# Peptides against a protein of PDB entry 8BZL: the designs that were tried, part 41

Target 1, 228 residues: chain A of PDB entry 8BZL
Amino acid sequence: SYDRAITVFSPDGHLFQVEYAQEAVKKGSTAVGVRGRDIVVLGVEKKSVAKLQDERTVRKICALDDNVCMAFAGLTADARIVINRARVECQSHRLTVEDPVTVEYITRYIASLKQRYTQSNGRRPFGISALIVGFDFDGTPRLYQTDPSGTYHAWKANAIGRGAKSVREFLEKNYTDEAIETDDLTIKLVIKALLEVVQSGGKNIELAVMRRDQSLKILNPEEIEKYV
Target 2, 242 residues: chain B of PDB entry 8BZL
Amino acid sequence: SRRYDSRTTIFSPEGRLYQVEYAMEAIGHAGTCLGILANDGVLLAAERRNIHKLLDEVFFSEKIYKLNEDMACSVAGITSDANVLTNELRLIAQRYLLQYQEPIPCEQLVTALCDIKQAYTQFGGKRPFGVSLLYIGWDKHYGFQLYQSDPSGNYGGWKATCIGNNSAAAVSMLKQDYKEGEMTLKSALALAIKVLNKTMDVSKLSAEKVEIATLTRENGKTVIRVLKQKEVEQLIKKHEEE

## One batch from the design tools (peptide; aimed at target 2 R16 E21 N154)

Design b1_p15_2_s3 (made by RFdiffusion4, then SolubleMPNN; from b1_p15_2, 5 letters changed)
Fold by OpenDDE base, seed 3:
Structure b1_p15_2_s3 (fold): chain B 228 residues (1-228), chain C 242 residues (1-242), chain A 15 residues (1-15)
Amino acid sequence: as target 1 above (228 residues)
Amino acid sequence: as target 2 above (242 residues)
Amino acid sequence: RPRPPFTAAIESALF
């Protein structure tokens, strides 16, 4: 039974544990990323916080460094491991190279980490996909996606998680140069995209914005409602 | 197919980790543990199921463990797994203290253990820990805190929560009666007794079947105290009179 | 015993 083996190919060349990890991603909350002209935006379907739960501990968007942030879909505990490794690498890079990481560099690092967990008999794949956004030192906005397999690509816009198909279809139709002409329009595009799969948008969306030469900003519900 | 049920650290075709889910199911059969955050403290209340007359007087709480001067935890699940994890928590806390010459922040200790739990779901030759934990603590960053963690390595902060047997019912009761911003430690203790009385599978709640610990601040120091049996009896009596 | 269903509670705890 090849589907039980962590690191072996099936006769048809599939890594079943990687494919099944992708199914775990599909069980995760929807995340969307959009690259604007001078802005990158991440939006996530907000997990319903139980009345007695501390909202501070239920964040789906995190900073990897001052110039890079990440959203994920899939197993939360797996994501924490990847985030911690990525943060350490970002700091290490600053110390050794004396410059912050490029968004591509840290994406490649995360992708390589994931790939290694697909090739070791002692490890299962990470059950997460990630959207990684930020700015390179030259001020260029970047968006990357990485999957449980360790593959990664650059995107203008993309989505991951349970509602990803519907969100991607929306983005394919609505992502134009006019739609991202301003920061506000870019934010509005992300919110509209998430509203394809999320009910009652203002309360059920977590939104993060990074503008050129600015720190990551998590929007509060009131700020989100201005765009709805 | 049940073939995915017997192997650890593998995904099902649906992206499920069955061994993690089964560990969580096992915890549902364990003794009830409750945590409540108050303005002036935080408490743990745990069901004591192993009351054997022939047990040597347990000087220490069976379900509540002191981790350091600023933190304690309670456990629901497999006792042997609990012992390993509580020991690890103590070691992590001591290593941090040695390295930084200050106590480990509460959430950082919780996260460190959760990373270990996660690893036991991902690395071959391991099984998930059959344990959920409630953590109470104080630090200079967030003050009094209550956390819950499960076999997956996920965790969250809570105002009040419950793990173990009848946890869902207990959480529902806590949601109804917990008054945000108005909860004193005294009221939290009363609420704990109320919830345990309704959720424990006993005809009558007795002090011998309940362990309660409080964490408070006195003169700029954290005080972790396990309530004496007489104190618990008084709380139960008060509840019965209401 | 039958396999426990994938409940919303499990989903919220894992994902």
Scores: peptide ipSAE 0.311, ipTM 0.718, DockQ to the pose 0.769
OpenDDE base, seeds 1, 2, 4, 5: peptide ipSAE 0.047, 0.058, 0.338, 0.255; ipTM 0.613, 0.544, 0.725, 0.702; seeds 4, 5 fail the geometry check

Design b1_p15_2_s4 (made by RFdiffusion4, then SolubleMPNN; from b1_p15_2, 6 letters changed)
Fold by OpenDDE base, seed 4:
Order: sequence, then C-alpha cells, then structure tokens
Structure b1_p15_2_s4 (fold): chain B 228 residues (1-228), chain C 242 residues (1-242), chain A 15 residues (1-15)
Amino acid sequence: as target 1 above (228 residues)
Amino acid sequence: as target 2 above (242 residues)
Amino acid sequence: PPKPAMTSAIESALF
C-alpha cells in the first residue's frame, strides 16, 4: 500500500508518510513566532510540567546559535536530533566561513536534512515543524518555518502545532504595522495569539525574545504576566 | 487496520508511531522502579520479581546497574534490551573519559543514549527498545540528578518519578509526599518504602523483593551503594511501626 | 479492532 511506503508517491501524487508526519506535528504543543521591526518573538504552549519534573529539561525553545533560536511542534525526540545537527552546522559555519549563519542558511540546512529523510527507504520523516527566528548580520529580523517535507518559507508571523489554525487566524486579523510598532506591542501580540488556545494565561506560556544585537532572553512568568 | 503496527518506522494516518506506544505500554507491565532526588543524595528503588530459589544468590542488583563512578541506572522493560543499553551507556561514558580526561556530565550521557533510542524509532530495520530507564548521578555542573528516558528517545529530569507497573499511582503518591527543598536521603528512603509498599503487587513488602541503591558524596567522591538486605528490612520495619 | 486511544501519559512523553 502507498501509505506504508516511506518514499513512494501515490497515484494522486501524495507522499503519505510526509503527510502523516504533518499529522504528528498537529499533536504537538502550539508554537507561535512573530517578526517585529527590531525584535523576534517565539511563544510556546507550556506543557503542564508534572509537579516533580525539572523544568530545565522541558524546553521547547532553544538556541541554535547566538543569533538564531528555534521552537518546534511534534515529536520531542525528533526535534532534539534536528537541533543538535543544526547547532553543529552553526558552529562549523563559524569555523569555516568565519561568520555566523544567516537565518535563511540554517533554515535551508534543516530543510535539506528533513527532505533527505523523506527520500530514503530506510528512514521515516521527522515528525516536527520548526519556527526559526533570529537576526542576520545586517540586523534584519527573520522568521522561517520548516515542515516534515523539508519545505521552508519566510513569514511575518506563523504558528505550528495543535492550535496553529486558531492562532494563524488571529494573526491574520491582528498582525498590522501598528501591532508591531514597538517591542512591547510585538510581545503582546504573541501572548494574545497564544491565549486563543492556551488556558490560564501567562503561567502556561513560555516566551523568548531576541532583539537586535542582543542574546536570546527567556521571559519568566512574572514578566509574561505584565503583558497579559 | 493493524497494518501500521508491523513496521517500526511508519507513521499512522493520524501521526502516531504505534511501535513506540506499544513499547511504552509493555513497560507498564514491568517491575516497578522508583527514583528520588534528595539534598544530600539520590536513590533508586526497584522491585525484584524473579526470586528463584535456585538462582545462585549472588546479590547483584538485578535491576540497578552502575554505569561509571558517578552514575547508576535502573531499568523497566525487556531485560535483553536493558543489557544492551546499559553496556552502551558504559561505553559512551568511557569514551568520553578517554577523550576529555574527565567524567561525562550526567545529562550528556542520558542524551547520548536517547539519541540512540530515537534512531531505533526512525531508521529502517530497527525496532524501539522496550525499555525505560531511571538515571541517578552526580556531576560538578548540577550536583545530584535524576533522569527518566523512554523508548521514544525522550527524557526529562525529575525530583522523584516512577516507571513500570503501577507507575501512575506511585507518581501520584510521590507528588503528595515529596517535600521540595526538605528532602533528605533518609526521608527519601522512607518515602521509597512507603510508595513501594502501596504500589507493588505483593501481599507484604519484604527486603528480598526490593533493591535499593543510593548515590552520595563523601570526601569529594561519589559513592554508589546497594543497600544490604538487613538495611532494607530495617527500613520496612520502621515503616510498619509508623 | 479499533486502535487504542493514545493515553495522556504517552502523549505527554512523545510530544
């Protein structure tokens, strides 16, 4: 059956394992990314950390390099593999090219990695989508999305995971130049977007902010509550 | 259709990896393993199910494995898979020590194995490992640590957790009784006995059915000790008197 | 037979 073949097209042109990997992404916690004027913001639905679980080990937003960070939706173990390979590539690029990666470059690398896992009979696709944000060396904020297929696109704002549809609908209505005029407004936009699908406000949101020429900052719950 | 269950590397139409889920379900029927983090140490407590009178009672911990001088683990699931993974953990730790002339950080060892586990869920010709592990350790970066990993290759750090049979009930009890910041190794041992007494499928808790290991720091060195049967008996007796 | 529903515990461990 075509649905069982990892790399075989159906008669109607579908790669079922890629489509099914996209369904795995929809089971993941919601992540949202927004590009502001001089800021990029990632927000994720904080999965209910079990009372005795160490929160340090439950991160859905991670740095790939000093100028690039990533959020993901889907299989956590798959994400770790992608993150590790991306980090190695970022370091390799710094060593060989003597400059940090552009956000597009590392996105393309991740996309190519994912694509290769869709074209090998010995491998299933990665069950993750990723939002990749950061700054290029010229100070331009960037937001990219990658899917299990290995496709990637640049976005002003986007969402992935179980609540992505509702969050996207919200962003389509509310993403304006006025809504991103300031860093604070951009952060508020992300929080409001996540609140469409996340209950109990700021306690269930993880938020990361990267400003021009600054490192990734993860906001604490108290900082998030100021924007709610 | 059960057809998606036969191939380990195939997503279902709804994005599920059934072989991973079934491996996790199988672990739920394995003997109970507990881990508890304290301020002054960390412990593993495991159910010993196979008490064969004819087993040459070399009281080696059946379910608790020393990985290196600073780490140990306990396993719930398929014994053969456990042996392979524990050996791999030892090899990873030794290769790191050889390369860097220092012990591997605890989380890094856990992650390295989890990458292997994940690979067995993604590459053709492989099945998921039918094993969950609890890891205890000490390193200079985070001090005493407790981790849990599953067949998916996911892991997390914990203050207290349980894998295997009746793990959900055990975790609920741990959540109720665990006192954050106030947990001593002594209190952790008492808590372990309390939880095991209620969650093990035995009429009476006995020292022969429980393995306990502690990891402590003495004079700047890690000490991994498996408790003697008499020590476990004393812990059980103390619990019965309370 | 219907495939078993994904348990919350398994879902939490995978995603």
Scores: peptide ipSAE 0.315, ipTM 0.733, DockQ to the pose 0.724
OpenDDE base, seeds 1, 2, 3, 5: peptide ipSAE 0.235, 0.281, 0.040, 0.044; ipTM 0.686, 0.708, 0.539, 0.535; seeds 1, 2, 3 fail the geometry check

Design b1_p15_3 (made by RFdiffusion4)
Pose (drawn by RFdiffusion4):
Structure b1_p15_3 (pose): chain A 225 residues (1-47, 50-199, 201-228), chain B 238 residues (1-200, 205-242), chain P 15 residues (1-15); non-standard residues A62 YCM
Amino acid sequence: SYDRAITVFSPDGHLFQVEYAQEAVKKGSTAVGVRGRDIVVLGVEKKAKLQDERTVRKICALDDNVCMAFAGLTADARIVINRARVECQSHRLTVEDPVTVEYITRYIASLKQRYTQSNGRRPFGISALIVGFDFDGTPRLYQTDPSGTYHAWKANAIGRGAKSVREFLEKNYTDEAIETDDLTIKLVIKALLEVVQGGKNIELAVMRRDQSLKILNPEEIEKYV
Amino acid sequence: SRRYDSRTTIFSPEGRLYQVEYAMEAIGHAGTCLGILANDGVLLAAERRNIHKLLDEVFFSEKIYKLNEDMACSVAGITSDANVLTNELRLIAQRYLLQYQEPIPCEQLVTALCDIKQAYTQFGGKRPFGVSLLYIGWDKHYGFQLYQSDPSGNYGGWKATCIGNNSAAAVSMLKQDYKEGEMTLKSALALAIKVLNKTMLSAEKVEIATLTRENGKTVIRVLKQKEVEQLIKKHEEE
Amino acid sequence: AAEEAAEERAEAMFS
């Protein structure tokens, strides 16, 4: 089989294929995640008439208690999502507990890292925001990128214009903003309206403590706008 | 040998996949192919690129392939690659029927093939398939459906779409004329002739298939030349 | 026009 080293070091210690994978992420639609007190919210920018909205969603459930949003190559994302879904079931089988948000994040990050050091393969061209709750009810938000690095965040953005949205969230992520569920959803819509020039072209989802993923209707989103 | 390896599965500096983009270029030079969803069925309209006089026409169709009892598809791009992929689609549909004893839902068949296409872009060092497919079908979950896939493995559901030559012009005509939720098969047939009239008119130059439900059973039929010649006459009056 | 078509192909991967 094909064994060419695709990801290699360059002078100065750069891994060019990873950096190029990060450029693919920037070409992706904006995704925003906010961790609230008892709620986590994900929002995504949408690119069209005659298209079935159900089929092209950027927010997916990995397990009953874990879901994710992504930016970048949508085909690479489907592969990573299905790999994570299989791992969530393997964990329930072996430990008899649902996966922690951290566990599945670490799994997705290590999968991505392996694709930066394996022969015959290019890196995954996606970043992911992963949200959910732990056994003790603690809300979580993690980010993964193509290098395999992962971190926890109070709030974050990935994809096109992520730097601007991040700077908005830095100034606006306060206790007042995450005091209630309605204000937590509102902060995500405001963060997206910063780069979407829009309001009717946004998808949003909410996850509450042990209540599973709920995707908001267009009519419910119009009320906030 | 590193010297002769064209490296088909790497990123460009901008995060682009050049072989995928070049494959999409090949599809844009293929015969026009469009699909339209309606309340009582789904249809595929295709430009025949085999319009030579000395051709025999031995099959019931040239560009429209039955995948299983409830599904059909059409292709744009490299014909040989399309043969490999359509054979694989039939195999996936039969593997699912064997396992679950029920027909494969349409989206599950599209996802399964797209995973194969995505793998060719990430590893193996091979050129990708130069094929875009339109899928039409019916399942107990979502009823009548239309899907499109491209060489990277991306797919999407559509009420109407077009692939191949002049597809951008065709998508424009569909946005203007397609009445969302009010289309019947007869009106969708009229719109298909209208769209092919601009982007290309003769019955020998076009191929039309319809998918409908009759007595709880799916019917996939290629329209005879007589029915197509009558549809072309009905439009010229407009 | 050729440049626009190339860009549209590039965007399709991120759709």

Design b1_p15_3_s1 (made by RFdiffusion4, then SolubleMPNN; from b1_p15_3, 11 letters changed)
Fold by OpenDDE base, seed 2:
Structure b1_p15_3_s1 (fold): chain B 228 residues (1-228), chain C 242 residues (1-242), chain A 15 residues (1-15)
Amino acid sequence: as target 1 above (228 residues)
Amino acid sequence: as target 2 above (242 residues)
Amino acid sequence: SAAARREANAERLYE
């Protein structure tokens, strides 16, 4: 019989496919997000790009809209589906509501999509967690995380992927109002957090910065080295 | 546990998709396909295994498919799956052309198929496609392009890559010999022959066992050409003389 | 080995 029911409760009340999807996330490279005062920063561990691979096609950080960016950890193909659906929703919202999405709105949309894949017969959960950052129309910086279960929360700082535990421990110790007092300090905090798990320094880090009323900026390696 | 091996694509306790991994392993048994990006063109080179005397002489390319005027692909894996996917690529490209009155950008065609592949890894009652593809193309956005996609629905752009049998060894050789920025189509063809000669499980490379297609731009038009057997023979001969 | 290839393939699935 084709097991139509992929995600089912165990006798002890566990959704094993959701838990296993969370294990898939841990196989992904580390991503970190930090909310500053007037800045949001995403940092990711660069997976070693094969020598002959085009770096343009390997991105762990992507824009969902002009005011929202996302980093993910887990299955790359699953992430692409989520990103595409989110982008369509962002555009649809602009057309129907005549305003950009709030970061919470698009996070909730993604979370709802993920949740549906945990409850629908014949679908496996998405094997991704996401850090979603951006600015609301009122200029408030936001950071959200969503998991394979469809659960989402707002954060000051968080991490996902293989090194997430170590990065979170670092952030718990070092995230203070003083540490995010300036944009530069916020960026430095993200870099320091990633350096807890990334080998070979700044060359293996990708950083994306979004400031209020500005587009997503991907920092080049030289810019990253200035903060190291 | 064997329980995760026989069912619909589900996560293992370790977060693995074994059916996708097994589909990728199946591709390793297929004939070798190479793609090489050059400054003035892009090529596909594929191993031809079915030389049966009873095959009707309609020597259509067994492994290289024209998708539209600006794109072609090569396939490694299950032939029936390949036929379905190549047909879908053509349909997607045609629908785009009809809708937008311009050719589909190369990466958009690749991603459209990859979304289909991904769906077959996530929806129950379906198995992953046992097929990897190399795509060559030209568009006004990025010029000449080479892409690879696998059963997971992942894809990437490449300067040179290989799928199918002995692909890892071929990729290693390509990494050694590929010179970025200096690759001409002529040098790419020579490199393709060199790599195939070392990676194909044949005692002697022959033109009958190799299919090569080139994609170039001539007078503002894309030209996709399958090399004639005589041209391939000349390339092999030249390699043997070096 | 087949096992090593599977591991390498598996690693390609995740980012």
Scores: peptide ipSAE 0.424, ipTM 0.833, DockQ to the pose 0.760
OpenDDE base, seeds 1, 3, 4, 5: peptide ipSAE 0.375, 0.388, 0.413, 0.371; ipTM 0.779, 0.793, 0.810, 0.764

Design b1_p15_3_s2 (made by RFdiffusion4, then SolubleMPNN; from b1_p15_3, 11 letters changed)
Fold by OpenDDE base, seed 2:
Structure b1_p15_3_s2 (fold): chain B 228 residues (1-228), chain C 242 residues (1-242), chain A 15 residues (1-15)
Amino acid sequence: as target 1 above (228 residues)
Amino acid sequence: as target 2 above (242 residues)
Amino acid sequence: SAAARRERNAERLYE
C-alpha cells in the first residue's frame, strides 16, 4: 500500500507533520492583521522581488470575495489551492444562500479543508497559515487566523510568518483602544508593527485596507510612506 | 534525516519539502532554456542536446512545444514528465476552448497546470514532477507574457528568465543586459544568443545546438514560429562579429 | 555549490 499514513501520531501524542508544517509557515515572510473599529488592515513583508519578475504575479494578499481578504505565510503553491477553493465556496454561498459569506464561515471552511488534509493518509498538511479579514453583512469587522492544523481563532490583532513573534509582542504592548481609534491610527499601528521586523522601512511593506462597505484597497508605496 | 528523503513528499523537521527541492536540483542538470519578453513579441531559446546521427529527422523542437495558437512552452527536466505535462496543457487549453468558445488566458493555463504539479507534492503515492517550464503567450488581457513554473506548482511572470543548467548565471546576465521598456524582439534574440553562448557548456555555440521560437502578433493573430537553422546561424554570426 | 542551489530553490517555495 503506497498510501502510508503521512500524518500520524507519535508515541507522545504529537502530529509531527502538522508541527513541521508550522515550521514551514515560519519560513514565510511576516504578515500582520489588525482589526480596527471600522477597518481591517493586512500588512505583509514584501519579499524582494527579483528585478526581472512581474510584480503582478507576486501576491501575499488576495481577495476571497468582495468582503473578505486573506494574507498567508508559508508555501505559495499550497496557498493558491486554498485561495481557489475558498473563492469557489464564497461564490457558491452567494448562489445558494443569496448572501455573502461571513468571515467566520469562510474561515471555518478553510480550517475544515486544512484539517481534512491532516487526517487523510494520502495527503500532507498544508504548509500555510492565513490571516483572514473582512466585514460581515452587519458591518462588523473581523480578523481570523488559521494554522496548518485546521485550528482557527478570532483576533483583535495577530501575526504569522518568520517575524510573527516580535510583531505579536509589539502588538500586545501597543494595541489599545486609543491606538485604533481612527482608521489612520490603525494603519499606523500595522506599519509600526511590521517595522519591528522589516528592514529598510516602508518600501518593503505591502498594505491592504478594507473599510466598511468598501472594496479591498492595496496602498501604493507613496501612501504607505505617509504613515511612516 | 534519510527518512524524509526516500518517501512520499513530506515535511522535514525544518518545514522543508526535500523531494521538491531534489526535483528542482534534477532540473539543474537539464539543458538551458531561456525566455525573454519584448515589446513586440516573446521568445524561447533552448539548448538542444542529444544530437545523434541515427536520430530520425527531427521535424519538431525537442524542447519547445506549441500548446495552442496563442501559447508555447519550453521544458527543462525529465523528458517523460515533460511529455505528460505538455500533453495535459494541450488538453486543458482545448477543454477551455470547447467550454467557453474562446482561447484560455495565458495565466489560467499556467495555473491549471501548476495546480496539478502542486497536487503531486501533496498527495501520497506521488512524486513531484521533475520539470520546470517556461511559457510564452499572448492574450487580450495582458498581451505578451512570459511565465516560469517549477515542481512545487509555484509560478511567476517574468520579463526574462532561465531554467536548467547554469540558470543562475544566465539570470544574472539577463539582469545586467535586459533593458526594461526598450526590448525589441530583435534585441531579445541577440540577448538570448549572448546568454546561451556564455551559459551553455559548449566550446562553440552552433545553430544545431540551439532551438529558438518566437511568438508575435500579425494582423490580429498570434504567430508562433520556430526559427530555421539558417536564421539561428545568422544570429550567432552577428554575435561573434560584435 | 549544490547545497547553496538547494537552499536558493527552497527559498523560492515560501512567501
Scores: peptide ipSAE 0.422, ipTM 0.820, DockQ to the pose 0.732
OpenDDE base, seeds 1, 3, 4, 5: peptide ipSAE 0.381, 0.406, 0.418, 0.372; ipTM 0.790, 0.814, 0.816, 0.764

Design b1_p15_3_s3 (made by RFdiffusion4, then SolubleMPNN; from b1_p15_3, 10 letters changed)
Fold by OpenDDE base, seed 4:
Structure b1_p15_3_s3 (fold): chain B 228 residues (1-228), chain C 242 residues (1-242), chain A 15 residues (1-15)
Amino acid sequence: as target 1 above (228 residues)
Amino acid sequence: as target 2 above (242 residues)
Amino acid sequence: EEAERRERYAEALYE
């Protein structure tokens, strides 16, 4: 069966394992990324943390470097592998090139890694999509998305995971220059976008903000409620 | 090359990894293991299923393994897979100690094994490990810790959790009775007995069928102790009197 | 019940 072959095209030219990996992404909780003028914001739907689970060990948003953050949707264990590889590459780049990675560079690295797992014998694709945000050394905010196929594109705003369609539809209607005129408005836009799919309001949202020349800041629930 | 494609864990049309799910199902048939985090320690409690009277070596611990001076684990699932993974944990911990001249942080050890587990779900010619683990430990970064890992290579920190047979019911009971911030090791032990008594498919809970290990700090040192049968009997008796 | 358990296992794999 062609659907069981990892690296084989179907007669109609489909890579079924890549397509099925994309279905795995849709099983993940929603993540949203928005590029503002001088800010990038990641928002994620908090999966209901089991009452007895340590929240510290549940991370959908992570730093890859001081200037780059990533949110993902899909297989958690797969994401950890990608994150670790990306972190190593960011550090390696600093050592070899003596500059931090551009957001595009690290995105391309992740995309290339994913692509290799679609073409290598005996490897299944990664079951994750990622939103990668950050600032280039010139201070330009960037947002990229990668999927299981290893494709990547730059975005003004995008979403991944279960509620991605609804969130994208919202962003398409509401992403304007006016809506991102200030940092606070940009954050508000992300929250509003997530509220399209998150029922219980600010308690089930995690937000990460990166401003120009600043480190990643994870907003606490009280800070999020100020925008709701 | 094509022969390995058929042996790789692959995505279903719905994006599921059935081999991982089946491994998790297999673990559900294994003996129950509990972990409970307390303010002054952490414990593992495990069901002993194979009490073979003819086993010469009373394996002091059938399911609980010391990993290093600061960590122990309990295993549910395929015994052979468990042996491989517990050995790997010990090796990872030792290599870290040799390299850095300090004990490996608890979460790093868990993550290192989870990366191995994940690899067995992604690379061809390999099957998922049919094993879930509970880890207890202490380190200078986070103090007492409890972790759970599954065949996918996913892991999480817990205040209390259960793996193996009737784990869902056990977790529900733990959620009801676990008092955050007020859990002493003594109360945790009592809770473990309570939950095991309800979740084990035995008419009467006996000390012979339960293994309990505690991890505490004494004079700035980690102490991992497997409870003696008499101590477990006392815990059971106390529970029966309540 | 088995089907429900499998679904729970599946859901646990994704974030």
Scores: peptide ipSAE 0.438, ipTM 0.810, DockQ to the pose 0.787
OpenDDE base, seeds 1, 2, 3, 5: peptide ipSAE 0.353, 0.082, 0.412, 0.380; ipTM 0.714, 0.531, 0.787, 0.729; seed 2 fails the geometry check

Design b1_p15_3_s4 (made by RFdiffusion4, then SolubleMPNN; from b1_p15_3, 10 letters changed)
Fold by OpenDDE base, seed 4:
Structure b1_p15_3_s4 (fold): chain B 228 residues (1-228), chain C 242 residues (1-242), chain A 15 residues (1-15)
Amino acid sequence: as target 1 above (228 residues)
Amino acid sequence: as target 2 above (242 residues)
Amino acid sequence: SKEEERERYAERLYE
């Protein structure tokens, strides 16, 4: 059966395992990324942290380097592997090239990694999509998205996970130059976008903000409520 | 779909890894293991199912394994898989110690094993490990810690949790009775007995059927101790009197 | 049901 083969094309030219990995992504909670003028913002739907779980160990947004962070949707364990490899590459780049990676560079690295796992009979695709945001060394904000196939593109705004379709539709309608004119407006846009799919308001949203020449900041619930 | 049951490393049309899910289901039939984090220590409590009269009374821990001087784990699932993974944990910890001349941080050890578990879900010719683990430990970074990992390679930190048979019910009980910030090791032990008494498929809880280990700090050193049967008996007795 | 339990397990795999 073609649908069970990892590396075999269907007669119609489909890689079913890649497509099915994309379905795995849809099982993940929603993540949204928006590029502002001088800010990049990631927002994620918080799954209700199980009572008695340590919140420290539940992270959907992670730093890859000082200038790059990533949100993912899909298989958590798969994401950890990708994150670790990306972090190693970021550090290696700093050591060998003596500059931090560009957001595009690390995205391409991740994409290439994913692609390789679609072309080997001994490997299944990664069951994750990622939103990668950050600043290039020249201060340019960037947003990229990768999927299980290893495809990547630059975006002004995008979403992944269960509610991605609804969030993207919202962003298509509401992403304007006016809507991202300020950092605060950009943050508000992300929150409003997430509220399309998140029922319990600001308490179930995690927001990460990176400004030019600043470290990743995770907003606390009180800060998020100010934008609501 | 039953059609995907025979393959270890493929996604279903719905994006599910059925072999991982089935491994988790298999663990649900294993003996119960509990972990509880307290302010002054952390404990593991595990069901002993294989009480054979001919087993040498060497009070060896059946389900609780010392990993290094600062960490221990309990296992639920396939025994052979558990042995492989616990051995790997020990090797990882030892290699780290040799390389860095300090004990491996607890979360790093957990993560290292979880990466192995994940690999067995992604690479062809491998099946998921049919084992979940609870980890207890102490390090200078986070103090006392409790972790849980599953066949997918996912892990999380916990204040209290349960794996194996009737784990859902146990977790529910823990949620009800666990008092955040006020949990002493003594109270944690009492809670462990309470939960095991209700979740184990036994008519009467006995010390021979329960293994308990505690991890504490004494004089700046980690102490891992398996409770003696008499101590467990006393805990059970106290519970019966309440 | 066994199916519901499987679904719960599946949900734990994804974030």
Scores: peptide ipSAE 0.311, ipTM 0.806, DockQ to the pose 0.773
OpenDDE base, seeds 1, 2, 3, 5: peptide ipSAE 0.284, 0.071, 0.287, 0.160; ipTM 0.767, 0.529, 0.758, 0.664; seed 5 fails the geometry check

